# Ledger of designs, part 315: peptides against a protein of PDB entry 6FRK

Target 1, 411 residues: chain A of PDB entry 6FRK
Amino acid sequence: NEEVLNAMLKEVCTALLEADVNIKLVKQLRENVKSAIDLEEMASGLNKRKMIQHAVFKELVKLVDPGVKAWTPTKGKQNVIMFVGLQGSGKTTTCSKLAYYYQRKGWKTCLICADTFRAGAFDQLKQNATKARIPFYGSYTEMDPVIIASEGVEKFKNENFEIIIVDTSGRHKQEDSLFEEMLQVANAIQPDNIVYVMDASIGQACEAQAKAFKDKVDVASVIVTKLDGHAKGGGALSAVAATKSPIIFIGTGEHIDDFEPFKTQPFISKLLGMGDIEGLIDKVNELKLDDNEALIEKLKHGQFTLRDMYEQFQNIMKMGPFSQILGMIPGFGTDFMSKGNEQESMARLKKLMTIMDSMNDQELDSTDGAKVFSKQPGRIQRVARGSGVSTRDVQELLTQYTKFAQMVKKM

## One batch from the design tools (peptide; made by RFdiffusion4, then SolubleMPNN)

Design b2_p30_3_s4 (from b2_p30_3, 18 letters changed)
Fold by OpenDDE base, seed 2:
Structure b2_p30_3_s4 (fold): chain B 411 residues (1-411), chain A 30 residues (1-30)
Amino acid sequence: as target 1 above (411 residues)
Amino acid sequence: DRIDEEVKLFQQILKAAELGKEELEKALKE
């Protein structure tokens, strides 16, 4: 039993090290897992593998939880959020993503560029902000980031902004001058939250970098970037351990929508290669539970209509990037997340929905929609004309619907 | 072929969500 445990723990530890989890954390995890496993209960015929996996999962959850509640902005107040991080961490992009996230949630959000060191920093922020229709502040002439940050914060406070995001200079190396500048900015604007942005792709360097920032500035939150399918998530554990601050969001790509609230369980499941079933369930459940229960009940009865399919396509489109949903399913490898296919898939879903928008209630609500169209071929021509597509496109939709409906009947 | 993949994917999502809900409900009852 101990040999089997040690072998399995060795595999898990190897996988975690390959995922750029800090060696000290992996050692601690191994000890904690060994202490949490009752070897006597393992002898009683319980699935040893499941028990070890559960113990590993539980201890990884503890490593991601700093025991500190994440700061949250207060509605109707002025919340100043200062971003800190190295150059290339995705800090500027993440500022725009966070601003867009809050704007979509109905917060009055703005961006301040206090990066005077990087040529074109303000232009980049301005471009991103303008595309997202986010108000912004910065200067082409002022070189003191303290002045820019102070003036920008004052301006947006006076304009009753609720979320005021301040982007600061990032440097390639830990330079004392950078930390002094960050401290001066922080002292001037008195941020409600300081967010450290970390690139997950830097692996074992995450701990040392995160610690260097925490030792100089009061980091209260972490955002991990570049958690696209190839990024090793283990650096996130190192950042939490070093900063003693919660991860609040993750960046999953370069698009402004490639940004999501951090969830511990899904992240750990993904880190272990188990997928993010819980996050998938949560995303599916965040879609109005009532509509999903009605669907599940219909599916249990083997009933599936074109309207049910339409509603599901709407739900998929509401769930956000399909790549993010896919990356939550176990066994859907990183290669399925090629960005190019997602826009095409979304465009295809939208095309199918446009075809269904030209259908009548009798066609949409039929439990055998394909049979309704097969009995009266003139319906296909009507729908094709109404949606501006070929009769073949309508037939392809009906073929897909039939495949779905047949699978639902077998469930 | 691509639609068949999206269909399969959607079914896998639904099945995973259903299985996950059942597992979550089991785990919450345990």
Scores: peptide ipSAE 0.015, ipTM 0.307, DockQ to the pose 0.069
Fold by OpenDDE base, seed 5:
Structure b2_p30_3_s4 (fold): chain B 411 residues (1-411), chain A 30 residues (1-30)
Amino acid sequence: as target 1 above (411 residues)
Amino acid sequence: DRIDEEVKLFQQILKAAELGKEELEKALKE
């Protein structure tokens, strides 16, 4: 039993290291998992793999929880949010994404460019802000970031802005002059929140970088960028550990809507590469996802219908940042997200739903909907005519459904 | 808001499950 445990823990530790999880955290996790597993319970014939995966999952969830409540803006108040981070971390783009997020939520939001170090920083921010219709402030002539930040914050406070985001200079290396400038800006504007922006691709360097920022400025929040489908998220654990600050948002692409609130459970599940959907379903049940219990139960039995897919699409359409949600759906490849804004993605999903609206109950409720259509090709032609689409569009939908249903059967 | 969080979680879990099977199969072969 101990040999099996040690072998499985070695595999998990290897996968976590490959996911850019800091070696110290992986060692600590291994020890914590060993202490949490009852070897006697493992002897009783329980699925040893599931027990270890569950223990690992619980310990990783603790690693992304700094034990500090995330700062949230107060409605009707002037909330000043200062951004800090290295050059190339996606900081300036993330300022625009956060501003757009709050604007879409009905907040009076603005942007300030206090990056005087990088040529064209203000032009980049202005371009992004203008595209998103977000008010902005900056200077082409003022070289002191303290003056720009102070004047911009004062202006937008006087205009009763609720969210005032300040972008600062980023550098390629840790330099004392960068940290002094950040302190001077922070002291001048007295931000309600300081956000550290981290690039997930820097991997094992995340701890040292995050610590260096936290040691100089009162970082209260972390945003992780470049968490694309293949991005290794393990560095995020290191940032939380070093800053003792929660991850509040993640950036998942180049588009302004490729930005979502951080969710611990999905992030850890992705990080573990948990291929045991039964363990995932058990975790979903532990989270009391009451509204999806019926779907989860069907998935446990390897059942997935076109109606179940339709209901999931309805749920997705109720959700903001649509592009990110579609990229989480199996069979909606990265190609579905890569070519469109949120509106185009919603239009595609609405088209798929319109195709399904032309299906009958026998087609929608079949556990093998693709086989129903394959046996009677006249059904495809009927649905295509009813929904005003090509027979090819219906076949593409059925192909996507088949990929989902096959995945669920392998669960 | 809660339904939205649950659906996001569910979808992320489904994606993690798909990705994780391939990663676990790779990790088991090494």
Scores: peptide ipSAE 0.009, ipTM 0.281, DockQ to the pose 0.016
Fold by OpenDDE base, seed 4:
Structure b2_p30_3_s4 (fold): chain B 411 residues (1-411), chain A 30 residues (1-30)
Amino acid sequence: as target 1 above (411 residues)
Amino acid sequence: DRIDEEVKLFQQILKAAELGKEELEKALKE
């Protein structure tokens, strides 16, 4: 039993190391799990694998809890949020994502570009902010980030903004000049929260980088980015350990809405390859699937129309990047759909919907849509002409529909 | 084939969301 336990713990430790969890944390976790497992309870025929997984899960939950409550903005107050992090961490993109998140929640939100070091930093922020309709401040001529940050914060305070996000300069490496600049900006604007943005893909370097920032500036929150890539987010544990600061949000893609509040349980579940079932349920519920209760009830009864297929395609399109949904499903790695494949899949779904937009209600609402078209081939030609596609494309759609309808009947 | 898999997966997600969290976990592990 102890040999089996040690073998299973070795596999878990290997998987955690492959997930970029720091070697020191993995060693501590192993000892804590080994101490938490009652070998006598394991002898009683309980699923040893489930018990080990539960013990590992419980200890990982403790590792993401710094024992400090996350800072939250106060409604009706002016909340200044300063961003710090290396160049390429996704800091600037994350500023826009956070601003957009709060704006969607009904907060009066703005962005300040205090990155004077990178050529085109202000243009990039302006482009992102304009696309999201977020007010912004910056300069093309002022080279002192302290002046820009101070003027921008003062301006937006006077305009009664509730969320004032300040983006700072990044560097490719830890440099004393970067930390001095960050400290000068922080002293000038007196932020209510300092957010460290960390790239999850830097792996084992997460601890050293997070520590270097915390040793120089009073980091109070962490945001982890690039969790849509090969990074399983194990570096996030290292950031929490080093900064003693909670993770408040995660970046889950390149889109402005690929941003979510950090949830401990779903994150650890995903890290262990168990999937994000809670996030999946939340996303499914956000789709207002109340309108889909009727669809699901039809699916349970083996009824599936072309309209039902159209509505499902609309729902898939509303879910956003399908890669995010897949990445929430256990056993579907982030690699299952390359971005190129997702865009192609979405374009293909949109093409199919365009074909169905040229169908009439009799065709869409028929319990056997394929049979309606087979009995009157002139319908295929009408739909093809109406949608600007070949008769072959319509036949391919009907073939796909027939396959789906057969799958639904087997469910 | 990819669309078939995507729709199948989406149907599984929808069905599993109705069945609640525990049944979703079960359906996604099968």
Scores: peptide ipSAE 0.011, ipTM 0.326, DockQ to the pose 0.050
Fold by OpenDDE base, seed 1:
Structure b2_p30_3_s4 (fold): chain B 411 residues (1-411), chain A 30 residues (1-30)
Amino acid sequence: as target 1 above (411 residues)
Amino acid sequence: DRIDEEVKLFQQILKAAELGKEELEKALKE
C-alpha cells in the first residue's frame, strides 16, 4: 500500500511540477498529503486515486489561501490602487482590465500613468483607456513618476472618483532603483491597496520575483496574468506563498474582458486538469443562454435545424476563445487547443456562419435542411454565390449538419 | 445534469463541424 501511494504521489508531483508549481511547495504538499491519508482506508478497497486526488486538492486549497482577507474598495470613498510588477507581466493591460471591471459594476473609475521609464507607456495606457472610455491622466513631459502620480491622484480625488488606479514603471530586472521609485510613489500617494501583477508563464521564477517585491514594497494583493491555457497557474501558488497576499483577480487572455475575480475551487480544479465546471456554469449563465432550454428540448425530441446549428455557433462565439471553453470542460486540459488551431477553428466557424447567412428561412427552419437542398440543387448554387464560397463548401456544411442531425436523433 | 448535457452537445457540435476534431478526439480518449 505504501509503494502504491508513493507511486501515485510521484505521478501527482510530476504533474504539479509540469503545472509550474514550485518544487519546495510540491515537496511540502507531498509530506502533507502523506500525513493526511489514512492508510487503513486505502486498504479497504476505496478508490485510492480519488482519495489521493481529494487530499491533493485540499492541500492545494490551503496553499492559495494566505489566511488574510482580501482588500475590497469602499463605495462612495476614494480608493487609490497602486500597481507594481515587472515589465512584460501584463501590468499596464491589467490596470485597464481592473478599471473596466469596476466601471461595468457602476464605479467611477480612472487610470494614472506614472510609468516614465518606458517610451510610449502613456500612449499605450491612453489608447487602452480611450477604447474602454475610462478617464486617464499622465504626462508627455514630466519625468518624475512621484509628481505625475501625486498630481493625478489629487485631480481625480477632487473630481470625486471612487477607483483611482496608478500604473508604475516595470523594469526587466529586480533593480534597487525600481523599488526605490515604487516606494517614493507609494509614500506620496498613500495607496489603500498595492497590487502585485505576476505573469504565470514565468514558472519556477515566480517565487523569487514575488519575494523580491514583498521584501521592498507592502504588497497587499496579487493579480495573476496570462492564464490563457499555456500557463497552468502553478506560479500563482508561489506568489501567494512569497507575498502572503491573496489573489484577487486573474487575467485569462488579451481582451479587456478576459479578467475575472479569483475563485479558489475552480482554479485548483483547472490546475489539476479537472476542468472548471463552476466557471462554465457562470459563463453560460452570463450569456443568457435561455434559448438553450428550447434547444435542449428540441434535441430531446431528435429535432435539429440549420438555424439551431447557427444559434449554437453564435453561442460558442459569445463564450469567447475555444481554448477557454474547452479548458472549462472536464477532461479537456488547458493545453487542448494551441493558439494556432484556435484561430483556424474560429475562422472555420465564421466561414460556416457566413454560408448560413446566405440561406433563407425555409432552408434554415427545415427539420431536414439537407433534403431541401438535395431536392433543389439550385439552392446550393444560390447560397454559394451569396456567401462567396464554392458549391463544395456548401455541400460540406450540409454533410456536417446531416452527421450532427443523425447523432441528435440517436440521443 | 443539464450542464453536462449542454457540454456534451457543444462537444458534438464541435466534432460535427470538424472544429478541433483531432484535439477533441485525443482529449475524449484520455
Scores: peptide ipSAE 0.009, ipTM 0.327, DockQ to the pose 0.022

Design b2_p30_4_s1 (from b2_p30_4, 13 letters changed)
Fold by OpenDDE base, seed 3:
Structure b2_p30_4_s1 (fold): chain B 411 residues (1-411), chain A 30 residues (1-30)
Amino acid sequence: as target 1 above (411 residues)
Amino acid sequence: SKLEELKKKLKEEEDVELKLFLKLMIYELS
């Protein structure tokens, strides 16, 4: 039992390291998982893999929770949000995304460009803000970021803005001059929240970078960017550990709407490459879908029938709105399915199920269902007539089944 | 691993029904 546990933990640790999780955190997680798993319970024939995965998931959730409640803006008050982070972290783009998020929620939102170091910073912010119809402030002539930030904050306070976002200068590296500038800006404007913006693609450098910012300014929130790429976001755990600050939002692309509130479960599931496993687990547990051991066994043997596909479509239909199910897939935001696409997808699944309802047990239970139909084309015509569809619709279903069956056979 | 292959296929798949199915399979094999 201990050897099996150690082997499985080795695989999980490797996957976490490949996800850019800090080696110290992976070590700690391994020790915590070992301590949380009762070896006697593992002897009782419980799915050792699921038990380990659940223990790993719980420990990752703890690593993402700094034990501090996320700052939230107060409605009807002036909330000053200062952004800090390196150049190329997506800080300026994230300022615009956050401003747009709050504006869409009915907050009176504005942007201040206090980046005097980059000559094109104000023009870039102005372009983004104008496209999003967000009020902005900055200077082409003032070189002191403290003056610009102070004047901009005062202006927008006097105009009763509720969300005042201040973008600061970035550098390619941590520099004492940058940190001093950030501290001077923070002292002058007295922000209600300081947001550290981190690029998820920097991997193992996340801890040192996040610590360097937290040691100089009172970082209270983290935003992780570039989670649309190959970066699994393991560095975000290091940022939370170093800053002791919650992740409040994630950037999932280049568009202004590629921005979502941070959710722990979907993020950890993405990190493990499992999708929103927890939300799917919870939903599957609610549906009592646990008894599909027979399906899992068939899938392990590369067996997949039209009946197995039908049962999976029934399970999908039982899970409720496709938008919720898709929102649990990493990289598919909750808005990925327009309301129109959800109804269309559900109608398509229902159509496919209706076609399968006209199949016989020999066709449904064949391990090579497509071959059964190819050998006897009269079956396609029978099913088409029985379901009130074209022979083409039946052929399209069989083509989809063949794609699924090929996926399962490669498993 | 089988799970990694499914995760790769999930990223490459455009069909909504196939994505949902792959997600369920990933869950069941997870």
Scores: peptide ipSAE 0.018, ipTM 0.269, DockQ to the pose 0.079; fails the geometry check
Fold by OpenDDE base, seed 4:
Structure b2_p30_4_s1 (fold): chain B 411 residues (1-411), chain A 30 residues (1-30)
Amino acid sequence: as target 1 above (411 residues)
Amino acid sequence: SKLEELKKKLKEEEDVELKLFLKLMIYELS
């Protein structure tokens, strides 16, 4: 039991390290999970895997909770939100995304460009704001960010704006001059919230960067950017730990609507690669997919047949709308399958299954189905005729199967 | 880990059907 626990914890720890979770946090999590798991309860026939996953999930929930309540804007009041972060963090784009989010919620929102350091910063903000129909303020001539921020905040306060977002200058590196400028702007405009914007792709550097900002400015909120499928959200845990501030939003792509309120459970599920585990486990339990153990065992032995592929396609079809499945799978944004692409993908799977329905047991149960067909080309013609498809369609299916089988053999 | 290799392959794969399979395998192995 302890060996199994240690093996599973090793896999989880590796996955978290690969997800750019700070090594110290991974170590602490491992110790906390070991302390939370009763080895005697694991012996009683409970799915050891589910128990460990639940313990890991519970400890990750604690890591994303800074123990402080997130700031929220007050309706009918003037709320000043100052953005801070390095150049390339997605700060300017995130200002526009947040403004657009509040505007869509019926808030009177505006943007101020207090970035005087970057050439074309105001033009970029103006372009983004105009496209989103968000009121904006900035200057082509004023070089003092304090003056621009103060004048812009005063203007929009006088015009009864409810959400006033101030974008500040970024730098490529942590520079004392950047922090001094941020402090001067913060002192002048007296923001209700200071938002630190972090790029999820910077990995292990997240802790040191987030700490450097928190040590200089009163960061009260974190936004994590570039969580578009490829970015491992582990740096977000480091940001929360270093800033002691909650994550309030996440950026999930390049579009202005690729922005959502932070939710702890979906985020951790995504971080672990587990999707919406609860929703998927519930669906899997409803589908009586108990036969997954036999499949996992075959996959461990590098065995994958055309029948195994057929059964997997049936399981995918039983899971219902691919949009729900994909939304539950980490790193696949909701946009990966538009409703049109979902129906087309289901029709494609159904076509492949119809081809396999014309195969015999020897072909379906062969550990090298593609080789069975390559040795006797007459089988391809038989299957093609039986399913009403071209010999090319059967060859395409066999090519797909070969790709899957090669992936399984490399496991 | 095998799961990590699958996740890496999923990131590198462009074939929609292969991605779906990898996702299912990742789910089952998760």
Scores: peptide ipSAE 0.014, ipTM 0.351, DockQ to the pose 0.090; fails the geometry check
Fold by OpenDDE base, seed 5:
Structure b2_p30_4_s1 (fold): chain B 411 residues (1-411), chain A 30 residues (1-30)
Amino acid sequence: as target 1 above (411 residues)
Amino acid sequence: SKLEELKKKLKEEEDVELKLFLKLMIYELS
């Protein structure tokens, strides 16, 4: 039992390290999980894997919770929000996303560009703000960010703005002069909230960077950017630990709407590459997909046919609403849901199945279906005509099948 | 391992349907 636990914990720890979770946090999590698991209860026939997964999930939820309530703006007051972060973190884009988020909620919102270091920073902010119809302030001639920030905050306070967002210069390195400038801006404008913007892709550097910002200014909130379906969110745990500040929002893409309030449960599920694995397991068990012993045996022997692919598409369609399935499958980001409604994804699968419905048994049951079609191109034309699709659509299906069949053969 | 190769392919794959299928296979083989 302890050997099995240690093996599973090793796999989880490896996955967390691959997700750029700080090694100290992974070690602590391993110790906490090992202490939370009753080995006697594991011996009594409980699903050891589910128990370990639940314990890991619970400890990751604790790592995302700093125990501090997130700052929220007060309606009818002037709320100054200062943004800080590295250059390339998506800080300027995130300022616009947050401004747009509050504007859509009926807040009188504005943007200030106090980035004097980066050429074109004000033009970029102006373009984003104008496109979103958000009032903005900045200068092409003033080089002191303290003056720009102070004048902009004063202007928008006098105009009774409720949300005043100040974008600062991004930093490439921990240069003391640049951190001093950031502190001078913070002291001049006296922000109600300081938001640290972190790029999820910077990996193991997240802790040291987040700490460097917190040591210079009173960071009270974190926003994590570039959390597309592939981004390793492990650095977000390091940022929370270093700043002792909650994650308030996440950026999930390039569009101004690719911005959402942070939710702990979905984030941890995504991080673990555990979708709603419990719900998926429960749905898979409910669907009696255990009848796939024949498929598992074929896969073990490196056999995969177009018929096997068809049967898998039928199984996916039986799992229910595609939105729930996709939310349950690790690494399906919100981007999949944003680019295609559930109906479009189901329509694609149904189209592929309709193409395969026009194939014959020789084509469907061949262990090299793509080669059958390549040897006799007239088969592609027949299938295309039979299914009412282009020859290109059939070729795309065969290309997809070939990728799978090659993968299964290497298994 | 076979599972590691599938997980690697899943990371490299951009096609949504292929990703779904790979995830299902990874689940069944896990």
Scores: peptide ipSAE 0.015, ipTM 0.429, DockQ to the pose 0.105; fails the geometry check
Fold by OpenDDE base, seed 2:
Structure b2_p30_4_s1 (fold): chain B 411 residues (1-411), chain A 30 residues (1-30)
Amino acid sequence: as target 1 above (411 residues)
Amino acid sequence: SKLEELKKKLKEEEDVELKLFLKLMIYELS
């Protein structure tokens, strides 16, 4: 038992290290998982692997949760959001993404460029803001970021903007002068939230960078960028640990809409390379799908019937909105969360189930359901008539079943 | 591992129903 635990923990620790999770956090997680697993309960026949996976995930959830509630803007108020971060972190792009996100939600949103250090910073912000039709402020002549930020915040407060986003100078080096400038800007504009923007691709440097920012300015939120690339996002855990601040959003590409609210479950699953196994686990456990032991045993033996497929579709439908299921799975972006795709997918599953409702027990319980229908084509016509569909629709169902059954046989 | 193969297949699959199935299978085998 201890050997199995140690082997699985080694795999998890390796995956976390390959995801740029700080070695101290990985060590702590390993110790916490070992302490949370009762080896005596492991002896009682519970799936040891499932227990370890659940313990690992719970500890990862704790690493992502700083125990501090994320700041949220208040409707009908003027919310000043200051962005801080290194040059190249995607800070300026992220300001535009956040502004666009709130604008699409019906917030009166604006952008201020208080980056006087980078040549073309204001032009870049202006270009992004203009494309998104977001009001913006900045200067080509003013060199003091405090003046620009103060004037811009005052202007947009007077115009009753609800979301006022201030982009600041980023530097390549953690220079004291940069932190002093950020502190002066923060003191002048009195932001309701300070957002640290972190590039997920910087790997092991994430902790030291995040700490340097937190030690100088009151970082209250984290946004992680470049999660579309090779970065698995382990640096995000380091940023949360160093800043003691929640991740509020993630950047998932270069487009202005490649921006989504942070979700713990999908993030951890992506980090582990496991997909959202646990969001599925938790939902399936909530559904009391304990009756699936018989199905799991059949699947282990490469047996899969049309009835087994029907039961799985019932389980999917019981799990609630497809958007909630898909939103738990890494790589299903916001487009899969669209109400249209959810309704269409649900309608497809219901149609397939309606076809299967017209099948008999011999057809449903056959380990080779497609062969039963291929040997007696009259069955296809009967099922088609019974369910009010075409013979083609029944053949398409049998084709899907065959694909699933082939996957199970390869398992 | 079988689980890794399913995870790979899930990344490559475009069919929504098949993705859902693979997710359930990954869940049950996990």
Scores: peptide ipSAE 0.006, ipTM 0.200, DockQ to the pose 0.078; fails the geometry check

